# Designs tried in a protein design run: peptides against a protein of PDB entry 6IDX. Part 75

Target 1, 380 residues: chain A of PDB entry 6IDX
Amino acid sequence: KELAKLSADVTFATEFINMDGIIVLTRLVESGTKLLSHYSEMLAFTLTAFLELMDHGIVSWDMVSITFIKQIAGYVSQPMVDVSILQRSLAILESMVLNSQSLYQKIAEEITVGQLISHLQVSNQEIQTYAIALINALFLKAPEDKRQDMANAFAQKHLRSIILNHVIRGNRPIKTEMAHQLYVLQVLTFNLLEERMMTKMDPNDQAQRDIIFELRRIAFDAESDPSNAPGSGTEKRKAMYTKDYKMLGFTNHINPAMDFTQTPPGMLALDNMLYLAKVHQDTYIRIVLENSSREDKHECPFGRSAIELTKMLCEILQVGELPNEGRNDYHPMFFTHDRAFEELFGICIQLLNKTWKEMRATAEDFNKVMQVVREQITRA

## One batch from the design tools (peptide; aimed at target 1 E144 E194)

Design b2_p25_2_s1 (made by RFdiffusion4, then SolubleMPNN; from b2_p25_2, 15 letters changed)
Fold by OpenDDE base, seed 5:
Structure b2_p25_2_s1 (fold): chain B 380 residues (1-380), chain A 25 residues (1-25)
Amino acid sequence: as target 1 above (380 residues)
Amino acid sequence: SKEEEERKKKMDEVAQAQLKRRIAQ
């Protein structure tokens, strides 16, 4: 207890480190020996003193043994651990991950995001905060190839639902630190959309063109009586598709793939459109057909609107930007669904279509409609 | 790439900021 208190002083820390004091503390953890009276209390103070001493930055975190890492990971993985030990263990793991890529690799082998989920289900907001902070640390230090796997682990329906139900919808006010960690987690999750946002469509890729064709099929063939089999002539088919792509509101009616060559939003806009068309088919068909039947120049160009809305949402959500230490603004909505970005797009495209109708907009008013929609989204 | 290296550097800066924030608690 006195050691833990004195370890906050840099002068004491320097002298204690020079006496190999940290090595003694690490060995106490490594031993795992529960034979001592008041073991849990002693261990909690040992971990506190260790963390306080290491936080002076005098000793490299790479000094810790694999046995030490396994012991700390063990305290986090055990279902019944003293809250004080668990809290310090989470903080030590976070510190190890943040300070050393070598330690990150070792910890990522010993601990899964799935094991940290159990620490989010507790009533202790401090434990929840340290668990999310450790998840964020793992995300920040993950190599790019593993970041998508961590994302997929985060995309496991369970983590978001637990954060929503046990953290965000908890019976306690969210502290500033928890709000910041939720913000960081949200930003890191949105950065996974960056790849798709920066992926240009290849207009020559048939598989990508087939997605655009599927959008046409869902909009126009779902209501078409089977008697209008598209006439066998390749030219009549191309001319028919050009009309359909015009009705879909693409800028390039001949080759809609060209509309997705701009990054941002690149392929992410096409992903949003396809998600809307498949998951919210009735909403998609309604939006397209309501505008395809208009001859009054008040048609809302769905394709163009969807692309520009996707770009706008990326700008509002700062997709591809790294988290800022001064921010704590998280959006609870992004924890409500697995495909929360696409669901937000689906809400916002309906809002856009409504706003377009209310304004009696034409193609010349497009930017004004987008400005009004931006204001509506940012005030919600 | 140079862009990947710059992104990595920025991520390391965020990681160091998170560490400083933890130490300040």
Scores: peptide ipSAE 0.474, ipTM 0.920, DockQ to the pose 0.888
OpenDDE base, seeds 1, 2, 3, 4: peptide ipSAE 0.470, 0.472, 0.471, 0.467; ipTM 0.919, 0.920, 0.920, 0.918

Design b2_p25_2_s2 (made by RFdiffusion4, then SolubleMPNN; from b2_p25_2, 13 letters changed)
Fold by OpenDDE base, seed 3:
Structure b2_p25_2_s2 (fold): chain B 380 residues (1-380), chain A 25 residues (1-25)
Amino acid sequence: as target 1 above (380 residues)
Amino acid sequence: SEKEKEKKEKMEEVAKAQLERRIKQ
């Protein structure tokens, strides 16, 4: 207890480290010997002193053994651990991840997504905060190619639903620190969309063109089995598709792929349109057919609107911007669904279509409608 | 790419800021 208090002082820390005192603390953890009276209390103070000493930045975190990492990971994986030991163990893991890429790799192998999520299913907001902070640390230190896989692993374990039910809808006010960690998690998760937002469509890629064709099929041939591959389209069939792409509200109704060559929003707009068409098919068909059947110049161009709305949502949600330490603003809606961005798009495209009708807009009013919709989204 | 390098450097700055935030608690 006294060591843990004194370890916060840099002068004491320097002297204690020079006496190899930190090595003694690491060996106490590595031994795992539960035979001592008051072991849990002693261990809690040992971990506190270790963390305080290491936080002075005098000793490299790479000095820790694999046995030490396994012991700390063991305290986080055990269901019946003292709250103080668990808090310090989560903080030590976070510190190891943040300070060392080599320790990140070892910890990412030892700690399961299920273990981290179990610490969110508790009434203790401090434990929940340390668990989310460790998740955020793991996302920050993950290689770019592994971040999506990590996010998918958390989605498979219902991370967002658990946060919503146990943290956001908990019987306790959310503290500033928890709000910040939720904000960071939101930002890091939305940044997984940046690649698609910055990906230009290749107009020569047949697989990407087939997605645009599928949007047409779902809107106009909804009763047709998808097994009807686009057979050899006669010139009459190409002319029919040009009409269909005009009715879908693409700017380039001859080659709709050209509308997705601008970044942002690039391919992310096409992903949103396809998600809407597959997951909310009735809503998609209704929006498209209602506007495609008009001859009064009050048609809402769905394709153009979907692209500009996707871009607007990326701007509002700051997709591609990194988290700022001064911000604590998280969107509870983000935790309601694993595809929260696409679901938000589906809500906002309906709002846009409604606003277009209410304004009696024409194609000349497009930018004015988008401005009104932006104000509506940012006030909600 | 240079842009990927810049993104990685900025993510390391965020990781450092998170660490500094934890140490202040």
Scores: peptide ipSAE 0.547, ipTM 0.940, DockQ to the pose 0.865
OpenDDE base, seeds 1, 2, 4, 5: peptide ipSAE 0.506, 0.506, 0.507, 0.511; ipTM 0.928, 0.928, 0.928, 0.929

Design b2_p25_2_s3 (made by RFdiffusion4, then SolubleMPNN; from b2_p25_2, 18 letters changed)
Fold by OpenDDE base, seed 3:
Structure b2_p25_2_s3 (fold): chain B 380 residues (1-380), chain A 25 residues (1-25)
Amino acid sequence: as target 1 above (380 residues)
Amino acid sequence: SEEKKKKEEEMEKVSKALLEKRKKQ
């Protein structure tokens, strides 16, 4: 207990480290020997002292053995561990992941997503905070190629719903520390959209063109089987498609693929449109047909609106920006659904279409409508 | 490559930031 308090002092820490004191603490953890009276209390203070000593940055985190990592991971993996040991073990693992890429790799092999999620299903907000902090550390330090796999694993384990039900809707007020970790998780989750936001459409990619054709099909040919390959159309069908793409509100009626060559929002806008068309088909068809049937120049260009709205949402949500230490603002709504960005898009595109009608807007008013919609979204 | 390296350097700054926040608790 005294050692743990004194370990916060840099002068004491320096002297204790120079006496190989940290090696003694690591060996105590590595031994796993439960033979001592008050072992749990002793271990909790040992882990506290270790963490405080390492926090001075005098010793590299890479000094820790694989046995030490396995012991700490073992305390996180075991269901019947003292809360004080569990809290410190989560904090140590977070620190290891954040300080060392080599330790990240070892920890990512020893800890399962299910174990981390189990620590969210408790009444202790401190444990929940450190569990999310470790999740955030693992997400942040994951190689780019593995981040999406981690996100998919978290989705499969219902991470967002567990956070919503056990953390956000818990019987306790959310502390600043938890609010920050929720914010960080939100930012890291939205940063998975950055690749699609920065991906230009290739106008020659047939698979991407088939998505645009599917948007047309869903809007205008609702009874037609998708098995009618877009390639079998006579010249009359090509001229029909140009009219359909105009009614869809694309800027380039001849080649709508050109509207997705601008980054941001690139392909992310097409993903949002396709999601809306497949998941909220009635809403999509309604929006498109209500505007396609207008001859009064008050038609809302869906395609253009969807692209600019996607870009606006990326700007509002700061997609691609890293989490800031000073921010604690999280949106509970983004924990309600795994496709929360696309669902938000589906809400906002309806708001845009409504606002366009209320303003009696024309194509010349487009930027003014987008400004009003931005203000509406940012005030909600 | 250079953009990827810059992103890694920024992630390292965020990592340090998160660590400093933990130390203040």
Scores: peptide ipSAE 0.089, ipTM 0.690, DockQ to the pose 0.915
OpenDDE base, seeds 1, 2, 4, 5: peptide ipSAE 0.007, 0.006, 0.043, 0.050; ipTM 0.368, 0.309, 0.637, 0.647; seed 1 fails the geometry check

Design b2_p25_2_s4 (made by RFdiffusion4, then SolubleMPNN; from b2_p25_2, 13 letters changed)
Fold by OpenDDE base, seed 1:
Structure b2_p25_2_s4 (fold): chain B 380 residues (1-380), chain A 25 residues (1-25)
Amino acid sequence: as target 1 above (380 residues)
Amino acid sequence: SKEEEEKRKKMEEVAKAQLELRIKQ
């Protein structure tokens, strides 16, 4: 206890480190011997002193043994650990992950995001904050190949729902520290959209063209009786498809794939359109048919609007940008659904279509409509 | 790639920023 208090002083820390004091503390943790009276209290103070001493930056975090890492990971993975030990163990693991790539690799083998979810279900906001901070640390230090796996773990309905119900919708105010960790988690989650945002469509890829054809099919063939015989010549079909792609509001009516060659938003716009068409089919068909049946030059070009809206949402949400210090502006809506970006797109495309009608816009007003929609989205 | 290396470097800067925040708590 006295050591833990004195370890915050840099002069004491320097002298204690020079006497190999940190090595003694690490060995106490490594021993794991629960046989002592007041072991839990002694361990909590040992971990506090260790963390305070290491925070001076005098000793490298790489000095810790694999046995030490396993003991600390054990305190986080075991049920019914003392809250003080758990809190310090989470903070130590976060520090180890952030300071050393070699320690990150070892910790990522010992701890799963699933084990950290249990620490989000508690009423202690400090424990919840340290658990999210450790998740964020693991995300930041993960190699590119493992970041997608962690992302998929965040897309797991369970982690999202637990954060929403136990953290965001908790019967307590969110502290600044928690708000920052939620912001960081959100930004890191949006960075997964960057790959799709920067992926150009290949106009020669038939599989990607088949997605655009599926958008046409959902919009126009859902009402057509299957009796239209397969025998209408290939040329009449191509001419018919060019008309359909014009009615869908693509800029390139002959080859809509060319509209997705610009990055941003690249293939992410096509993903949003396909999601809308499959998950909100009635809304998609309604938007397309309402604009395809107009002859008054007040048609909202759905394809162009969807691409530019996707780009705008990426700009507003700062997709591909890294989290900044001092920002605490997380969006609770992104924890309400697994596909929250695509759902936001579905809301915003309806808002855009409504705003276009209210403004009595033409194709010349496109940029003005987009500016008004941007202001509406940023005020909501 | 040079772009991947720049992204890695930026991620390391964010990790350092998070560490500095933890030490201030």
Scores: peptide ipSAE 0.259, ipTM 0.813, DockQ to the pose 0.877
OpenDDE base, seeds 2, 3, 4, 5: peptide ipSAE 0.005, 0.249, 0.244, 0.240; ipTM 0.331, 0.809, 0.803, 0.801

Design b2_p25_3 (made by RFdiffusion4)
Pose (drawn by RFdiffusion4):
Structure b2_p25_3 (pose): chain A 370 residues (1-223, 234-380), chain P 25 residues (1-25)
Amino acid sequence: KELAKLSADVTFATEFINMDGIIVLTRLVESGTKLLSHYSEMLAFTLTAFLELMDHGIVSWDMVSITFIKQIAGYVSQPMVDVSILQRSLAILESMVLNSQSLYQKIAEEITVGQLISHLQVSNQEIQTYAIALINALFLKAPEDKRQDMANAFAQKHLRSIILNHVIRGNRPIKTEMAHQLYVLQVLTFNLLEERMMTKMDPNDQAQRDIIFELRRIAFDAETEKRKAMYTKDYKMLGFTNHINPAMDFTQTPPGMLALDNMLYLAKVHQDTYIRIVLENSSREDKHECPFGRSAIELTKMLCEILQVGELPNEGRNDYHPMFFTHDRAFEELFGICIQLLNKTWKEMRATAEDFNKVMQVVREQITRA
Amino acid sequence: MAPLSYPQTSFNMSIEEFEEKIAEL
């Protein structure tokens, strides 16, 4: 108890650390008996002292043994133990992950997605905060080539709806540190879109060109003389600036292939909305048609700007858009809503092709005022 | 990847409005 008090003082901490005092604590956790059952209070003070001592930055986090790591991960992976022990255990794991790639790798193997998510279902906001913080730390430290798989795994176990039901709509008001973790989670989530945003289409890749052909087919085949007239104009009546080679339009980064993904999502998941938008504007040879392809690419780019895809998380922000915690594919659903809005605004302005940038500005104002 | 920078916006759509607009899709 006394060590937990004094260890926050650097003057004391240095003295204790210079006698390998941290090892006394780690050895106790590694091999001490009946710690959770008979000595939980002692164990809580031990973990408090350990974290306080490590927070002075005198020694590397890499000093910790695999045995110590496993024991702390064990306290998190178990059917919940004492709240004080769990809080400190989650905090120790977060600090280990943030401070070492090696520790991240070992900890990622010792804790499951389901175990971490289950700690969000406790009524204690600090436990919830550290659970989200550990999840954020794993995302921050995951190799670029593993972060997407981790996101899918957390999504399949319902991380989003659990956060919505147990944190955002929970009884206890969200305090500043929890709000900060939600902000960080949202930033990391949007940043999963960044690679596709910056990926150019290869116009010479037939498989990629066939995706555009399929997009056009879904809409034009819903319309016979009129259908034939649409196809004779290649991709003009689908609204692409490059009428003959629309794949070139997807070399603009941002938004790149993310725009294609959004269009395909709208066509497949919301086929009626996609067909309505395209057919209202595919036989319009007055200058008043709303060009789907050009509008979708620019809207995708605009949404990326509005939502700050690619921005790094920082210490000063605690903001988040709660509606993104209500749908597994909220970004794509937002695209569909905004493309409908764009078409409505286009018609309200009796817009022509020359008005394209003005309409996009009005849409930007509509979205950002919402 | 290199990070990107954008200005912060005042965008704040409610959950009810967002769910309603999805239903209209």

Design b2_p25_3_s1 (made by RFdiffusion4, then SolubleMPNN; from b2_p25_3, 10 letters changed)
Fold by OpenDDE base, seed 3:
Structure b2_p25_3_s1 (fold): chain B 380 residues (1-380), chain A 25 residues (1-25)
Amino acid sequence: as target 1 above (380 residues)
Amino acid sequence: MKPLSYPKTSLNISEEEFLQAVASL
């Protein structure tokens, strides 16, 4: 107990480390010997002293043995562990993951996100906080290939629903530490959009061009069976498609693929348009047709608006930025739906279309409309 | 300019208001 308090002092820590004190603490954990009365209390203070000593940065985390890692991981994976040991074990694992890529690899082999999810289903907010912190650390330090697997595990309705129901909708105030971890999780989740946001459309990729053609089909040919193979497009048919792409509000009416070559938002804008067109088809058709029939120069260009809105949402959500330690601002709404970004896009494109009409905007007012929409989205 | 009483479509809407907005799409 007194060792754990004194370990926060850098002068004491330096002398204790110079006396091989950390090695003694690690060996106590590695031994796993439950022979002492009050073992749990002794172990909790040992883990506290170890963490406080390591936080001084005097000793590299890479000195930690595989046996020590397995013992700490064992305290997190076992169902009947003392709360005080569990909390400190989660914090030690987080610190190991954050400070050492070699320790990350070993921890990622010993612990699954599924095991950490069980620690979210508790009434203790501190355990929940350290469980999310460890999840966030694992997500942040994962290689790109494993980040997508983790992302898919996060996109699993289960983790989102558990955080929503057991953390956010809890009958207790969210503490600053938990709010920070929810913010970090939100940032890391939206950073999964970065790849698509930075992916340029290839105007020669037929599969990507077929998506743009599908957007046209859904808007204008909704009653036509897709089985009518687009027969050899006569010049007259190409002219029809140019008209349709103009009515869709693309900037490049001849080759709409060129509108998606700018990054950001690249292909992410096309993904949002396709999601809207497939999931909310009636809303998509309504927005497109309402603006396609206007001859008064007050048409809202859907294609351009969707691209610039996607870019603006990425800017507002800080897609591609690392989480900041000083920020605690998270949006509970994003935990309510699996495709919350695409749904937010759908809501915001309706808002944009409404705002455009209310302002009686023309193409010259486009940036003013976008500024008003930004203020509406970011308003407290 | 009339004060545009824009519907609450901010990021600061309630979970219920968001789900209602999604259900209205």
Scores: peptide ipSAE 0.376, ipTM 0.820, DockQ to the pose 0.221
OpenDDE base, seeds 1, 2, 4, 5: peptide ipSAE 0.373, 0.349, 0.344, 0.308; ipTM 0.822, 0.807, 0.815, 0.799; seed 5 fails the geometry check

Design b2_p25_3_s2 (made by RFdiffusion4, then SolubleMPNN; from b2_p25_3, 10 letters changed)
Fold by OpenDDE base, seed 1:
Structure b2_p25_3_s2 (fold): chain B 380 residues (1-380), chain A 25 residues (1-25)
Amino acid sequence: as target 1 above (380 residues)
Amino acid sequence: MEPLSYPRTSLNISIEDFLKSVEEL
């Protein structure tokens, strides 16, 4: 207890570290499994002193033994651990992951997502906060090749649902520390969109062209009796498609694939359009047909609008940026749905279409409408 | 050319309330 309190002092910490004091604390944790179970308070103070001493940055985290890591991970995996030990063990693991790539690799092998999820299902918000903090640290430090797998494990309906039901919808006010960890998790989740945002469409990829054709089919052929597909020649079909791509509001009516070669938003805009067309088909068809039937130059170009809106949403959500310290602005809506970005797009495209109508906009007013929509989204 | 009027209804609906309104449709 006294050591833990004194370890907060940098002068004491420096002297204690120079006397190999951290090595003594680590050895106590390494050796202590049976004795410390009877002295949970002594272990909690030992872990506090260790954490406070390491927070001074005098000693490298890389000096920590694999045996120590296994002991700390053992306290996180045990079903009956004192809350004070669990909290400090989660905090130590977070700090290890954040400060050392070598320790990250070892911790990622010893800890399962299922163990961390169990610590989210508790009534203690501090334990929940440290569990999410460790999840975020593991996500942030994951190599690019493992980041998608970890993301898929976190995108499991289970983690999102647990955070929503046990943290966000809990009968307790969200503290600033938890709000920050939810913000960090949200930012790290949006960074998974970066690859698609930076992926250019290949105009020669037939599968990608077939997606654009599917957007046309859903908009214009869904009401047409399949019997009246005019079996007439390839040229009439190409000319028909150019008209349909104009009605869809693409900038390049001849080759809509060219509209998706700009990054950002690249293929992410096409993903959003396809999601809207398949999941919210009635909304998609309505937006397209309402604008395709206008002859008054007040048509909202859906294709162009969807591309620029996707880009705008990426800018607003800071896709590809690292989480900032001191921010705690998380959106609970992103925990309500697995495809939360695409759902946000589906909302914002309806808002854009409404705003376009209310402004009586023309194609010349496009940037002005987008600015108004940006202000509406950022004030909501 | 009539000046583009700002939409009178600022959808000051939080994205959350808008999501709820869309889930109810």
Scores: peptide ipSAE 0.014, ipTM 0.404, DockQ to the pose 0.083
OpenDDE base, seeds 2, 3, 4, 5: peptide ipSAE 0.007, 0.011, 0.009, 0.008; ipTM 0.339, 0.351, 0.366, 0.376; seeds 2, 5 fail the geometry check

Design b2_p25_3_s3 (made by RFdiffusion4, then SolubleMPNN; from b2_p25_3, 11 letters changed)
Fold by OpenDDE base, seed 4:
Structure b2_p25_3_s3 (fold): chain B 380 residues (1-380), chain A 25 residues (1-25)
Amino acid sequence: as target 1 above (380 residues)
Amino acid sequence: MAPLSFPRTSLNISEEEFLASVKSL
């Protein structure tokens, strides 16, 4: 207790560290001594003193043993642990993950996100906050492959649902610390889009061209009787596709693949268009056909609009940026759906199409429409 | 110019309004 209080003082911390005091504390935890385990309060103060001493940055986190990591991970993984020990153990693991990639690797082997999700199902908002903080630390420090696996897993649907039901929809006001952790989680989740946002389309990749062709097929062939496959020669087919890509509102209606070579938003725009076309097919067809049937120069170019809207949404959501320590602005709506970004795109493309009509916009007004749409999306 | 009654599609919409918007797609 007294040690834990004094450990906040940098002068005391320096002297205590010079006396190998941290090594003594780590060995006390490592030994799992019945004395510390039977006196939960004494263990909690030991962990507090350890954390406060390490927070001075005098000692490298890499000094901790694998046995120490296993003991701390054990306190987090045990279903019946003292709340004070659990809180300190979560904080220690967070600090380990944030400060050492070597410790991250070891902790990621000992602890699953599934175990941390169990600590979100409690009424204690402080425990929930530290559990999300550790999840965020693990997510931030994960290699790209593991981040994507963490995101695609049944674990994310479950994590999202648990956060929504037990944190956001909880009977208590969200504290600033929890709001910050929810913001961090949101930023890290949207940063999974960065790879696709920065992926250029290869105009020579047939599989990528087949996606653009599928967008054309869904828009124009879905209502056409397949019996009217015109046996018209290859030249008439090429001329037909050029017309269709013009009606889809691509900037390069001869080779629409060229519109996806600019990064951002690269392939992410194509992913959003394909998601809309497959999941909300009627809405997609309606938007495309309504604009393709216009001869009045008031057609909203869907392809160009989808690309620029995807880019705008990435800019608004700060995709590819690290979370800022001073921010706590999270959007609860993104915890309601697994594909919240693509659904937001679908809502916003309808808003854009409506705004375009209401403004009686032409292709010359494109940037003005996009500015108005940005103001609508970002308006408090 | 009539006041453009732009549909409110703010990032600050409620969970319920977002889910209602998704269901209307």
Scores: peptide ipSAE 0.188, ipTM 0.747, DockQ to the pose 0.203
OpenDDE base, seeds 1, 2, 3, 5: peptide ipSAE 0.163, 0.184, 0.160, 0.133; ipTM 0.725, 0.723, 0.722, 0.713

Design b2_p25_3_s4 (made by RFdiffusion4, then SolubleMPNN; from b2_p25_3, 11 letters changed)
Fold by OpenDDE base, seed 1:
Structure b2_p25_3_s4 (fold): chain B 380 residues (1-380), chain A 25 residues (1-25)
Amino acid sequence: as target 1 above (380 residues)
Amino acid sequence: MEPLSYPKTSLNISEEEFLAAVKAL
């Protein structure tokens, strides 16, 4: 207890470290001494002293043995551990993951996100905060391949649902520390969109062109009796598609694939359009047909609008940026749905379409409409 | 010009308002 308190002082920490005192603490944990296991309080103070000493940055985290990591990971994975030990063990694992890629690799072998989710299903907000902090650390330090695995729909859906029900909708106020960890998780989740945001469409890829064709089919052929598909020759069919791509509001109505070669938002805009068209088909068809039937120069170009809206949402949500330590602004709405970004896009494209009509906008007013929509989305 | 009554489509909408807007899609 006194050692744990004194370890917060940098002068004491320096002298204690110079006396190999930290090595003694690590060996006490590594030995799994029956004394430390039987006296939870003594172990909790040992872990506190270790953490406080390491927080001075005097000693590299790479000094930590694999045996020490396994003992700390063992305290997190065991269901009957004392809350005080669990809290400190989560904090130590977080610090190890954040400070050393070598320690991250070892910890990622010993602990799963599924084990950490069990610590979210508790009434203690501090335990929940440290559990999310460790999840965030593991997510931040994961290589790109493993980040995508952590992003697997089941793990994300389950984690999201648990956070929503046990943290956000809990009968207690969200503390600043938890709000920060929820913000970090939100940023890291949106950063999974970065790959698609930076992926250029290949105009020669037939599969990608077939998605644009599917957007056309959903808008214009879904209500047409399949009997009236004119078996008209390839040229009339191409000319018809050029008209349809103009009615869809693509900038390049001859080759809409060219509109998706700009990054950002690249293929992410096409993903959002396809999601809207498949999941909210009636809303998609309504937006497209309402603007495609206008001859008054007040048509809202859906394709161009969807691309620029996707880009704007990425800018507002800071997609591809690292979490900022000073921010605590998380949006509970993003925990309510598995595809919350695409759903937000669907809501915002309706707002854009409404704003365009209310402004009586033309193609020349496009940037002004986008500014008004940005102000509406970002309004406090 | 009367202030255009834009839909409440802020990032600061409630969970309930967001879910209601999603259901209206």
Scores: peptide ipSAE 0.238, ipTM 0.789, DockQ to the pose 0.198
OpenDDE base, seeds 2, 3, 4, 5: peptide ipSAE 0.028, 0.024, 0.027, 0.025; ipTM 0.529, 0.488, 0.462, 0.515

